# Peptides against a protein of PDB entry 3NZW: the designs that were tried, part 123

Target 1, 212 residues: chain A of PDB entry 3NZW
Amino acid sequence: TTTLAFRFQGGIIVAVDSRATAGNWVASQTVKKVIEINPFLLGTMAGGAADCQFWETWLGSQCRLHELREKERISVAAASKILSNLVYQYKGAGLSMGTMICGYTRKEGPTIYYVDSDGTRLKGDIFCVGSGQTFAYGVLDSNYKWDLSVEDALYLGKRSILAAAHRDAYSGGSVNLYHVTEDGWIYHGNHDVGELFWKVKEEEGSFNNVIG
Target 2, 222 residues: chain B of PDB entry 3NZW
Amino acid sequence: QFNPYGDNGGTILGIAGEDFAVLAGDTRNITDYSINSRYEPKVFDCGDNIVMSANGFAADGDALVKRFKNSVKWYHFDHNDKKLSINSAARNIQHLLYGKRFFPYYVHTIIAGLDEDGKGAVYSFDPVGSYEREQCRAGGAAASLIMPFLDNQVNFKNQYEPGTNGKVKKPLKYLSVEEVIKLVRDSFTSATERHIQVGDGLEILIVTKDGVRKEFYELKRD

## One batch from the design tools (peptide; made by RFdiffusion4, then SolubleMPNN)

Design b2_p19_2_s2 (from b2_p19_2, 5 letters changed)
Fold by OpenDDE base, seed 3:
Structure b2_p19_2_s2 (fold): chain B 212 residues (1-212), chain C 222 residues (1-222), chain A 19 residues (1-19)
Amino acid sequence: as target 1 above (212 residues)
Amino acid sequence: as target 2 above (222 residues)
Amino acid sequence: SFAEKVEKLAEEMRKEELS
């Protein structure tokens, strides 16, 4: 798995691969590793597929309950804290989760929290999470700047996942791409890694270790 | 050391069409190298136009299916006999599986039916409740043999339009029920030839708006 | 332990999104 999220002048970019594995077996190439909690809040999934899918779906329900009770959208901080508190209760039980909670509220602006099953909760501007995270960081860190255009930021997110898919055997399938703004998240499509690779190679003149 | 799980072999597969879905399984039940039964059905009509199979350890599979059937009954009781949708069924099964997160059902679960728009739907589950809606899925002993075949024949992976020098992929399209049945039969006949835990009989449940239909075909008995 | 054995047996079938 490779997931990433970063803040920039235009909001938040979220990009993830779609491969799931069971040992050496590619179980799926079409896993949805982003949960759309509400129109302004996303969660990413890395680790155990069932753990992430079950508890992030549960988180969605908790966020909805908050909105019903408080008559306002839940903050990114509060949403991430709910999940963090939950996994803390299961600490030592064997949950495997690496999650980013990304969203926008009027109070917070664009916000990213990292939450994992070890009990870590971090607020930050850039996170890559998964077995391919170091490959993604290599591309992302080399090209990141706050003043990226929306177009360039979207491409950078997509390109970073592609790099990880190329080098990490446990990442691949497709890139699912999101842009989070003050008006909510926007889905920017599913990009098959096979097609994307050759397109990028041709346009950039990159991936020269592979001969067509 | 005590092993709480057995392996009863067998293979299942689901394929979704435009306005139908198919869930198929062989009828062989085996332990180690001994055939326990040549006709032990593992695909079940659970009501509300939902068919289900949980392949792996048969005791766990049977338990899970029974629990789901009970869930359907309770759903009707609580919701004035409302039909359980396939997506709600999938969520329910997730909770059943994840409820045993730390002592999982040793099964690969597939359900098939029609979504709320009348389109064919197949959902697959891992042992602890992770699930996806897919166009096709193979599970069980010969899944590693069949799934690549389904990728090629249902999702047209690695197929390109003639004369395009591999630049244009074969377009996706729904298969007819007849085409799907042919693929299912070919899949199981091939799997039977190469895997000792697959054979004897093939039972296919076809879900349409008119209900569930069953078909049976003989497989090799060696 | 029993718990460890169960976990190991189930791992072969469980989907992973991180290795």
Scores: peptide ipSAE 0.150, ipTM 0.829, DockQ to the pose 0.044; fails the geometry check
Fold by OpenDDE base, seed 2:
Structure b2_p19_2_s2 (fold): chain B 212 residues (1-212), chain C 222 residues (1-222), chain A 19 residues (1-19)
Amino acid sequence: as target 1 above (212 residues)
Amino acid sequence: as target 2 above (222 residues)
Amino acid sequence: SFAEKVEKLAEEMRKEELS
């Protein structure tokens, strides 16, 4: 798995691959590793598929309950804290989760929290999570700047996942791409890694380690 | 050496068509190298045009299916006999599976039916309740043999339009029920040839807007 | 422990991972 999220002048980019594995077996190439909690809030999934899917869906329900009770959207901080508190309750029980809670509220602006099953909760501007994270960081860190255009930021997110998919056997399938703004998240499509690879290779003249 | 799980072998396969879905399973039940039964159905009509199979440890599978069937009954009771949608069924099954997260049902679960738009739907589950809607899924002993075949024949993976030098992929299209049944039969026939835990019989449940029908085919008994 | 054994067995049943 490779998931990433980063803040920039235009909001948040979220990009994830779609491969699930069971040992050496590719269980799926089409897993949705982003949960759309609400129109302004996303969660990413890495680790145990069921753990992430179950508890992030549960988180969605908690966020909705908050909205109903408080008559306002839950903050990204609060949403991430709910999840963090949940995993604390299961600490040592064997949950496997590496998640990013990404969203926008008026009081917070664009916000990213990393939450994992070890109990870590971090606010930050850039996170890559999963077995392919180091590969993604390689591309992302090399090209990141706050002043990226939306177009360049989207491409950078997509390109970083592609790099990870290329080098990490546990990442692949497709890239799901999101842009989060003050108006909510925008889905920027599903990009097949195979097609994307050849396109990028041709356009950039990159990936020369592969004979075309 | 304590093992709370058994492995009863077998294989299941779901394929979604445009306006139908199929869920198939062999009828062999085995322990180790001994055949317990040559006809033990493992694909079930659960009502509301939902068919279900949980393949692996049969005791766990049966328990899960029974719990789901009960869930359907309770759903009707609580919601004035409203039909349970396939997506809601999937969520319910997730909760059943994840409820035993730390002592999982030792099964691969597949359900099939029609979505609320009348389109074929197949949902697959891992032992602890992660699920995904897919066009096709194989589970069980011979899943590793069948799934690549389905990738090729249902999703047209690695197929290209002739004369394009591999530049144009074969377009996706829905298969007819006859084509799907043929693929299922071919899959299980092939699996039976290569896997000792698959054989004896093949039962296919076909879900359409008109309900669930069953077909049965003999497989090799060796 | 029993829990560890069960988890191992569950993994053998190919519990899906988003690794």
Scores: peptide ipSAE 0.306, ipTM 0.870, DockQ to the pose 0.046; fails the geometry check
Fold by OpenDDE base, seed 4:
Structure b2_p19_2_s2 (fold): chain B 212 residues (1-212), chain C 222 residues (1-222), chain A 19 residues (1-19)
Amino acid sequence: as target 1 above (212 residues)
Amino acid sequence: as target 2 above (222 residues)
Amino acid sequence: SFAEKVEKLAEEMRKEELS
């Protein structure tokens, strides 16, 4: 798995691959590793598929309950804290989760929290999570700047996942791409890694380690 | 060494069509190298036009299916006989599976039916409740043999339009029920030849708007 | 432990990972 999220002048970019594995077996190439909690809040999934899917869906329910009770959208901080508190209760039980809670509220602005099953909760501007995270960081860190255009930021997110998919055997399938703004998240499509690879190779003249 | 699980072998296969879905399974039940039964159905009509199979350890599979059937009954009781949708069924099964997260059901679960728009639907589950809606899925002993075949024949993976030098992918299209049945039969026939835990009989449940029908075919009895 | 054995067996059943 490779998931990433970063803040920039235009909001938040979220990009994830779609491969699930069971050992050497490719279980799926089409897994949805982003949960759309509400129109302004996203969760990413890495680690155990069931753990992430179950508890992030549960988180969605908790966020909805908050909205119903408080008549206000839950903050990104509060949403991430709910999840963090949950995994903390299961600490040592064997949950495997590496998640990013990304969203926008008027109070917080664009916000990213990293939450994992070890009990870590971090606020930050840039996170890559999963077995391919180091590959993604290599591309992302080299090209990141706050003043990226929306187009460039979207491409950078997509390109970083592609790099990870190329080098990490546990990442691949497709890239799901999101842009989070003050008006909510916008889905920017599913990009097959195979097709994307050859396109990028041709356009950039990159990936010269592969003979085309 | 203590092993709380058994393995009864077998293979299951789900394919969604445009307005139908199929869930098929062989009828062989085996322990180690001994055939326990040549006809032990493992694909079940659970009501509300939902068919289900949980393949692996048969005791766990039967328990899970029984619990789900009970869930359907309770759903009717609580919601004035409202039909349980396939997506809601999938969520329910996730909770059943994840409820035993730390002592999982030793099964690969597939359900099939129609979604609320009348489109064919197949959902597959890992042992602890991760699930995904897919056009096709193989589970069980011969899943590794069948799934690549399904990728090629259902989703047309690695197929290209002739004369395009591999630049244009074969377009996706729905398969007819007859085509799907042929693929299922070919899949199980092939699997039977290469896997000792697959054989004897093939039972196919077909879900349409008119309900569930069953077809049976003989497989190799080796 | 029993829990470890169960987990190992569950892994053999190919628990899906988003690694």
Scores: peptide ipSAE 0.204, ipTM 0.844, DockQ to the pose 0.046; fails the geometry check
Fold by OpenDDE base, seed 1:
Structure b2_p19_2_s2 (fold): chain B 212 residues (1-212), chain C 222 residues (1-222), chain A 19 residues (1-19)
Amino acid sequence: as target 1 above (212 residues)
Amino acid sequence: as target 2 above (222 residues)
Amino acid sequence: SFAEKVEKLAEEMRKEELS
């Protein structure tokens, strides 16, 4: 798995691959590793598929309850804290989760929290999470700027996942791409890695380790 | 050396068509190298046009299916006999599976039916409740043999239009029920040849708007 | 332990999004 999220002048970019594995077996190439919690809040999934899918869906319910009770959308900080508290209660039980909670509130602006099953909760501007995270960081860190245009930021997110999909055997399938703004998240499509790879290689002259 | 799980072998396969879905399974039940039964159905009509199979440890599979069937009854009771949608069924099954997260049902679960638009739907589950809607899925002993075949024959992976130098993919299209049945039969016939835990009989449940139809085919009995 | 054994067996079939 490779997931990433980063803040920039235009909001948040979220990009994830879609491969799931069971050992050496490719279980799926089409897994949705982004949970759309609400129109303004996304959760990413790395680790155990069931753990992430179950608890992030549960988180969505908790967020909705908050909205009903408080007559206000839940903050990204509070949403991530709910999840963090939950996984902490299960610490040592064997949950496997590496998640990013990404969203926008008027109070916080665009916000990203990293939450994992070890009890870590971090606020930050850039996170790559998964077995392919180091490959993604290689591309992302080299090209990241706060002042990226939306177009460039979207491409950078997509391109970083592509790099990870190329090098990490546990990542692949497709790239699902999101842009989070003050008006909510926008889905920017599913991009097959096979097609994307050759397109990028041709246009950039990159991936020269592969003969076309 | 206590093992709480057995392995009863077998294989299941789901394929979604345009306006139908198929869920198939062999009828062999085995422990190690001993055939317990040559006809032990593992694909079930659960009502509301939903068919279900949980393949792996048969005791767990049966328990899970029974719990789901009960859930369907409860749903009807609570919602004035409203039909349970396939997506809601999937969510329900997730909760059943994840409820035993730390002592999982040792099964690969597949359900099939029609979505709310009348389109064929197949959902697959891991032992602890991760689920995904797919066009096709194989589970069980011979899943590793069949799934690549399905990738090629249902999703047309690695197939290209002739004369395009591999640059134009074969277009995706729905298969007819006849094509799907043939594909299922070929899959299980092939699996039976190469896997000792698959054989004896093939039971196919076909879900359409008109209900669930069952078909049975003989497999090798060796 | 029993719990460890169960978990190991389940992992054989469990989908992972991080290895």
Scores: peptide ipSAE 0.159, ipTM 0.827, DockQ to the pose 0.045; fails the geometry check

Design b2_p19_2_s3 (from b2_p19_2, 6 letters changed)
Fold by OpenDDE base, seed 4:
Structure b2_p19_2_s3 (fold): chain B 212 residues (1-212), chain C 222 residues (1-222), chain A 19 residues (1-19)
Amino acid sequence: as target 1 above (212 residues)
Amino acid sequence: as target 2 above (222 residues)
Amino acid sequence: MVAEKVRKIAEEMRNEELS
């Protein structure tokens, strides 16, 4: 898995691959590793598929309950804290989760929290999570600027996942791309890695380690 | 050491069409190298036009299916006989599976039916409740033999339009029920030849707007 | 005991991982 999220002048970019594995077996190439909690809040998934899918869906329910009770959307900080508190209660039980909670509230602006099953909760501007995270960081860190245009930021997110998909055997399938703004998240499509790779190679003149 | 799980073998396969879905399974039940039964159905009509199979350890599979059937019953009681949708069924099954997260059901679960728009739907589950809607899925002993075949024949993976030098992929299209049944039969006959835990009989449940139809075919009884 | 059971499932049934 490779997931990433970063803040920039235009909001938040979230990009994830779609491969699920069971050992050497590719279980799926079409897994949705982003959970749309509400129109302004996203959760990413890495680790155990069931753990992430179950508890982040549960988180969605908790966020909805908050909205109903408080008549206000839950903050990204509070949403991430709910999840963090939950996984902390299961600490040592064997949950496997590496998640980013990304969203926008009027109070916080665009916000990213990293939450994992070890009990870590971090606020930050840039995170890559999963077995391919180091490959993604290599591209992302080399090209990241706060002042990126939305177009360039979207491409950078997509390109970083592509790099990870190329080098990490546990990442691949497709890139799902999101842009989070004050008006909510916008889905920017599913990009098959097989097609995207050759397109990028031709347009950039990159990936010269591959003949073709 | 004590092993709380058994493995009863078998294979299951789901394929969604445009306005139908199929869920098929062999009828062989085996322990180690001994055939327990040559006809033990493992694909079930659960009501509300939903068919289900949980393949792996038969005791766990049967328990899960019974729990789901009971869930359907209670859903009707609680919601004035409202039909359970396939997506809601999938969510319910996730909770059944994840409820035993730390002592999982030793099964690969597939359900098939029609979505609320009348389109064929197949949902597959891992042992602890991760689920995904797909056009096709193989589970069980011969899943690794069948799934690549389905990738190629249902989703047309690695197929390109002739004369395009691999630049244009074969377009996705729905298969007819006849085509799907042919693929299912070919899948199981092939799997039977190469896997000892697959064989004896093939039962196919076909879900349409008119209900569930069953078909049976003989497989090699080796 | 719980960890052992889960590990067995993961090894034999191959729980899906988003690693």
Scores: peptide ipSAE 0.184, ipTM 0.805, DockQ to the pose 0.067; fails the geometry check
Fold by OpenDDE base, seed 5:
Structure b2_p19_2_s3 (fold): chain B 212 residues (1-212), chain C 222 residues (1-222), chain A 19 residues (1-19)
Amino acid sequence: as target 1 above (212 residues)
Amino acid sequence: as target 2 above (222 residues)
Amino acid sequence: MVAEKVRKIAEEMRNEELS
C-alpha cells in the first residue's frame, strides 16, 4: 500500500494506490483505500483492510452523530481524535491501521491528521503511509512546494503514488486521486498504473530503468 | 498446538452479469485427505434474492450463513417486510464477520444478487469483514487457480484488440448467462483436475429479477 | 492467542492486507 496526503496553497491532495495483498497473493487491484466520510472529510487506509474499512466507516457514523447533535460539522481534529481514542482502547489487541484523516472546516481550514493503531496521532502538512511510503516520499519531497498550482499538485500526488507502485511490490493497480478544498473533496479519477506508467515515461522521459 | 479451525476445502465462484448474478460452489466436503461428503451444498438462497456462500471451515460457514438468514428475518420484522438490498446485506455481513474480529470465522464469503438498479452484483469478504463489490471472485481451495482465469475471461485482462500493437485493450462488456455458466463450468472442471479438495459436484445459483434458479453438474469423483 | 489466530487466518485464508 501507498497512501499520501499533503497540504498546499490550494488545499489538500490525497492519492492512494488500490492493491490489496495476502502474502505474495494479489487479492485485489481495485480496492478503494479512501473512505469518503462526508463531503468535507476523507479517510485513507493502510494496514488491515477490515480494520480500516470497519472503523473508518464507524468513524463516519460518529461524525454524522456529531453533526446531528451539535448542529455543526465535526472538526478534523475531533474526528481524528475519536478514531485515535478508539484504536487506543484496542491497543495490544492486534488492530493494524495506518490512516490519514483529511478534511476542511471553516475553523481549521484544510487539515491532515495521521492516526495509527499504535496510538500515534499527528497533525502535519505531508504524510505518506504504507509499505511504499518511502518511495512516495522520494518523489513528493523532491518536488513539493506550498505554492504548487492545483494542476501541479494533483500531478505530484499521482506521480508519487506511481513511483511507489513501480518499486513496491505491495502497491499497484491504480491511483485514486482527490483534491480537498473549502467546498469539499473532489474526486479526480482512477488512473490505471499500467497505462499511467507508460504515459508518464513518455512525457517525462523518466523510468529509464525500464525499456519500452 | 491449539487449532480451533478445520478446513473443509471446496471452492466457490461469483460472477456478476448485466441483469443477473451467479454464485457457484463445488459440493465436496473434505478433511485433510478424506472426503466427508460428495454432496454437501455450500451455496444458499438466503431470501430477498440474495445468495451466499462462506467457504473454508464448514462449521464457521454454516454458522455465518445461519446468522445472516436470521438477520434477513429480523430485517423484515423491523421494516415491514422491506426487501433487504444487496449493499445493505454486504454491510450487515461485514458486521457479522467483524463482530468476531479476534476469533474470526475461518471463511471466504461471497454473496451475489441484484443491486437496486437491477444490475448483477457480487460482494466478496475476507475472514474479518473487509468487503468489495466486484464483477467476479473465486474463493476457497482453488481460488488461486481460478481467479487468474477470471481476470482474463471476465475482466479481459491482458487482452487487446487485434492489429493495435497492444495499444487498445479489449473493451469491457457484460457476459450472457450462457457465457458465464460456461466459464463457471470450465473453471471448476479445471480446478477439479488440479486440486484434490475440489470435485464431486457443482451447484450453480443464478439470480435474476425472477428469482433464484439452481443448476447442478457432475464433477470428477476421484 | 488472538494474535496467533489472526496470523493463522492471514497466512492460510488469504486475509487481505493493505500493506
Scores: peptide ipSAE 0.182, ipTM 0.806, DockQ to the pose 0.066; fails the geometry check
Fold by OpenDDE base, seed 2:
Structure b2_p19_2_s3 (fold): chain B 212 residues (1-212), chain C 222 residues (1-222), chain A 19 residues (1-19)
Amino acid sequence: as target 1 above (212 residues)
Amino acid sequence: as target 2 above (222 residues)
Amino acid sequence: MVAEKVRKIAEEMRNEELS
């Protein structure tokens, strides 16, 4: 898995691959590793598929309950804290989760929290999570600037996942791409890695380690 | 040495069509190298046009299916006989599976039916409840043999239009029920040839707007 | 101890991982 999220002048970019594995077996190439909690809040999934899917869906329910009770959207901080508190209660039980809670509230602005099953909760501007994270960081860190245009930021997110998909055997399938703004998240499509790779290779003149 | 789980073998396969879905399974039940039964169905009509199979440890599979059937029953009681949608069924099954997260049902679960738009739907589950809607899924002993075949024949993976130098992919299209049945039969006959835990019989449940029908085919009994 | 054994066995039927 490779998931990433980063803040920039235009909001948040979220990009994830779609491969699930069971050991050496590719279980799926089409997994949705982003949960759309609400129009302004996303969760990413890495680790145990069931753990992430179950508890982030549960988180969605908790967030909705908050909205119903408090008559306002839950903050990214609060949403991430709910999840963090939950996984902390299960500390040592064997949950496997590496998640990013990404969203926008008027109070916080664009916000990213990293939450994992070890109980770590971190606020930050840039996170890559998963077995391919180091590959993604290689591209992302090399090209990241706060002042990226939306177009460039979207491409950078997509390109970083592609790099990880290329080098990490546990990442692949497709890139799901999101842009989060004050108006909510915008889905920027599913990009098949196979097609994307050749397109990028041709356009950039990159990936010259591959003959084709 | 203690192992609370058994492995009863078998294989299951789901394929979604445009306005139908198919869930198939062999009828062999084994323990180790012994055939317990040559006809032990593992694909079930659960009502509301939902068919289900949980393949792996049969005791766990049966328990899960029973619990789901009960869930359907209670859903009707609680919601004025409302039909349980396939997506809601999938969520329910997730909770059943994840409820035993720390002592999982030792099964691969597939359900099939029609979504609320009348389109074929197949949902597959891992042992602890992660699930995904897919066009096709194989589970069980011979899943590794069948799934690549389905990738090629249902999703047309690695197929390209002739004369395009591999630049134009074969377009996706829905398969007819007849085509799907052929693929299912070919899958299981092939699997039977290469896997000792698959064989004896093949039951196919076909879900359409008109209900669930069942077909049976003999497989090799070796 | 039993729980640990069960977990180990269950892991053999490898859960899907978003590794």
Scores: peptide ipSAE 0.168, ipTM 0.813, DockQ to the pose 0.046; fails the geometry check
Fold by OpenDDE base, seed 3:
Structure b2_p19_2_s3 (fold): chain B 212 residues (1-212), chain C 222 residues (1-222), chain A 19 residues (1-19)
Amino acid sequence: as target 1 above (212 residues)
Amino acid sequence: as target 2 above (222 residues)
Amino acid sequence: MVAEKVRKIAEEMRNEELS
């Protein structure tokens, strides 16, 4: 798995691959590793598929309950804290989760929290999570700047996942791409890695270690 | 050491069409190298036009199916006989599976039916409740033999239009029920040849707007 | 015992992972 999220002048970019594995077996190439909690809040999934899918869906329910009780959308900080508290209760039980909670509230602005099953909760501007995270960081860190245009930021997110998909055997399938703004998240499509690779190679003149 | 799990073999396969879905399974039940039964159905009509199979350890599979059937019953009780949608069924099954997260059901689960738009739907589950809607899925002993075949024949993976030098992919299209049945039969006949835990009989449940139909075919009895 | 049971599922039944 490779997931990433980063803040920039235009909001938040979230990009993830779609491969699921069971050992050396490719279980699926089409897994949705982003949960749309509400129109302004996203969660990413890495680790155990069931753990992430179950508890982030549960988180969505908790967020909705908050909205109903408080008559206000839940903050990204509070949403991430709910998940963090939950996984901490299961510490040592064997949950496997590496998640990012990304969203926008008027109070916080665009916000990203990293939450994992070890009990770590971090606020930050840039995170890559999963077995392919180091490959993604290599591309992302080399090209990131706050002043990226939306177009360039979207491409950078997509391109970073592609790099990870190329080098990490546990990542692949397709890239799912999101842009989060003050008006909510926007889905920017599913990009098959097989097609995307050749397109990028041709347009950039990159991946020269692969002969077409 | 104590091992609470058994393995009863078998293989299951789901394929979604445009306005139908199929869920098929062989009828062989085996322990180690001994055939317990040559006809033990493992694909079930659960009501509300939902068919289900949980393949692996038969005791766990049967328990899970019974629990789901009970869930359907209580759903009707609580919601004035409202039909359970396939997506809601999938969510319910997730909770059944994940409820035993730390002592999982030893099964791969597939359900099939029609979505709320009348389109064929197949959902597959891992033992602890992760699930995905797909056009096709094989589960069980011979899943590794069948799934690549389905990738090629249902989703047309690695197929290109002739004369395009591999630049144009074969377009996706829905398969007819007759085509799907042929693929299912070919899948199981081939799997039976190469896997000892698959064989004897093939039962196919076909879900349409008109209900659930069953078909049976003989497999090799080796 | 719980850990062993989960491990058995993960290894033999190929528990799906988003590694």
Scores: peptide ipSAE 0.144, ipTM 0.809, DockQ to the pose 0.067; fails the geometry check

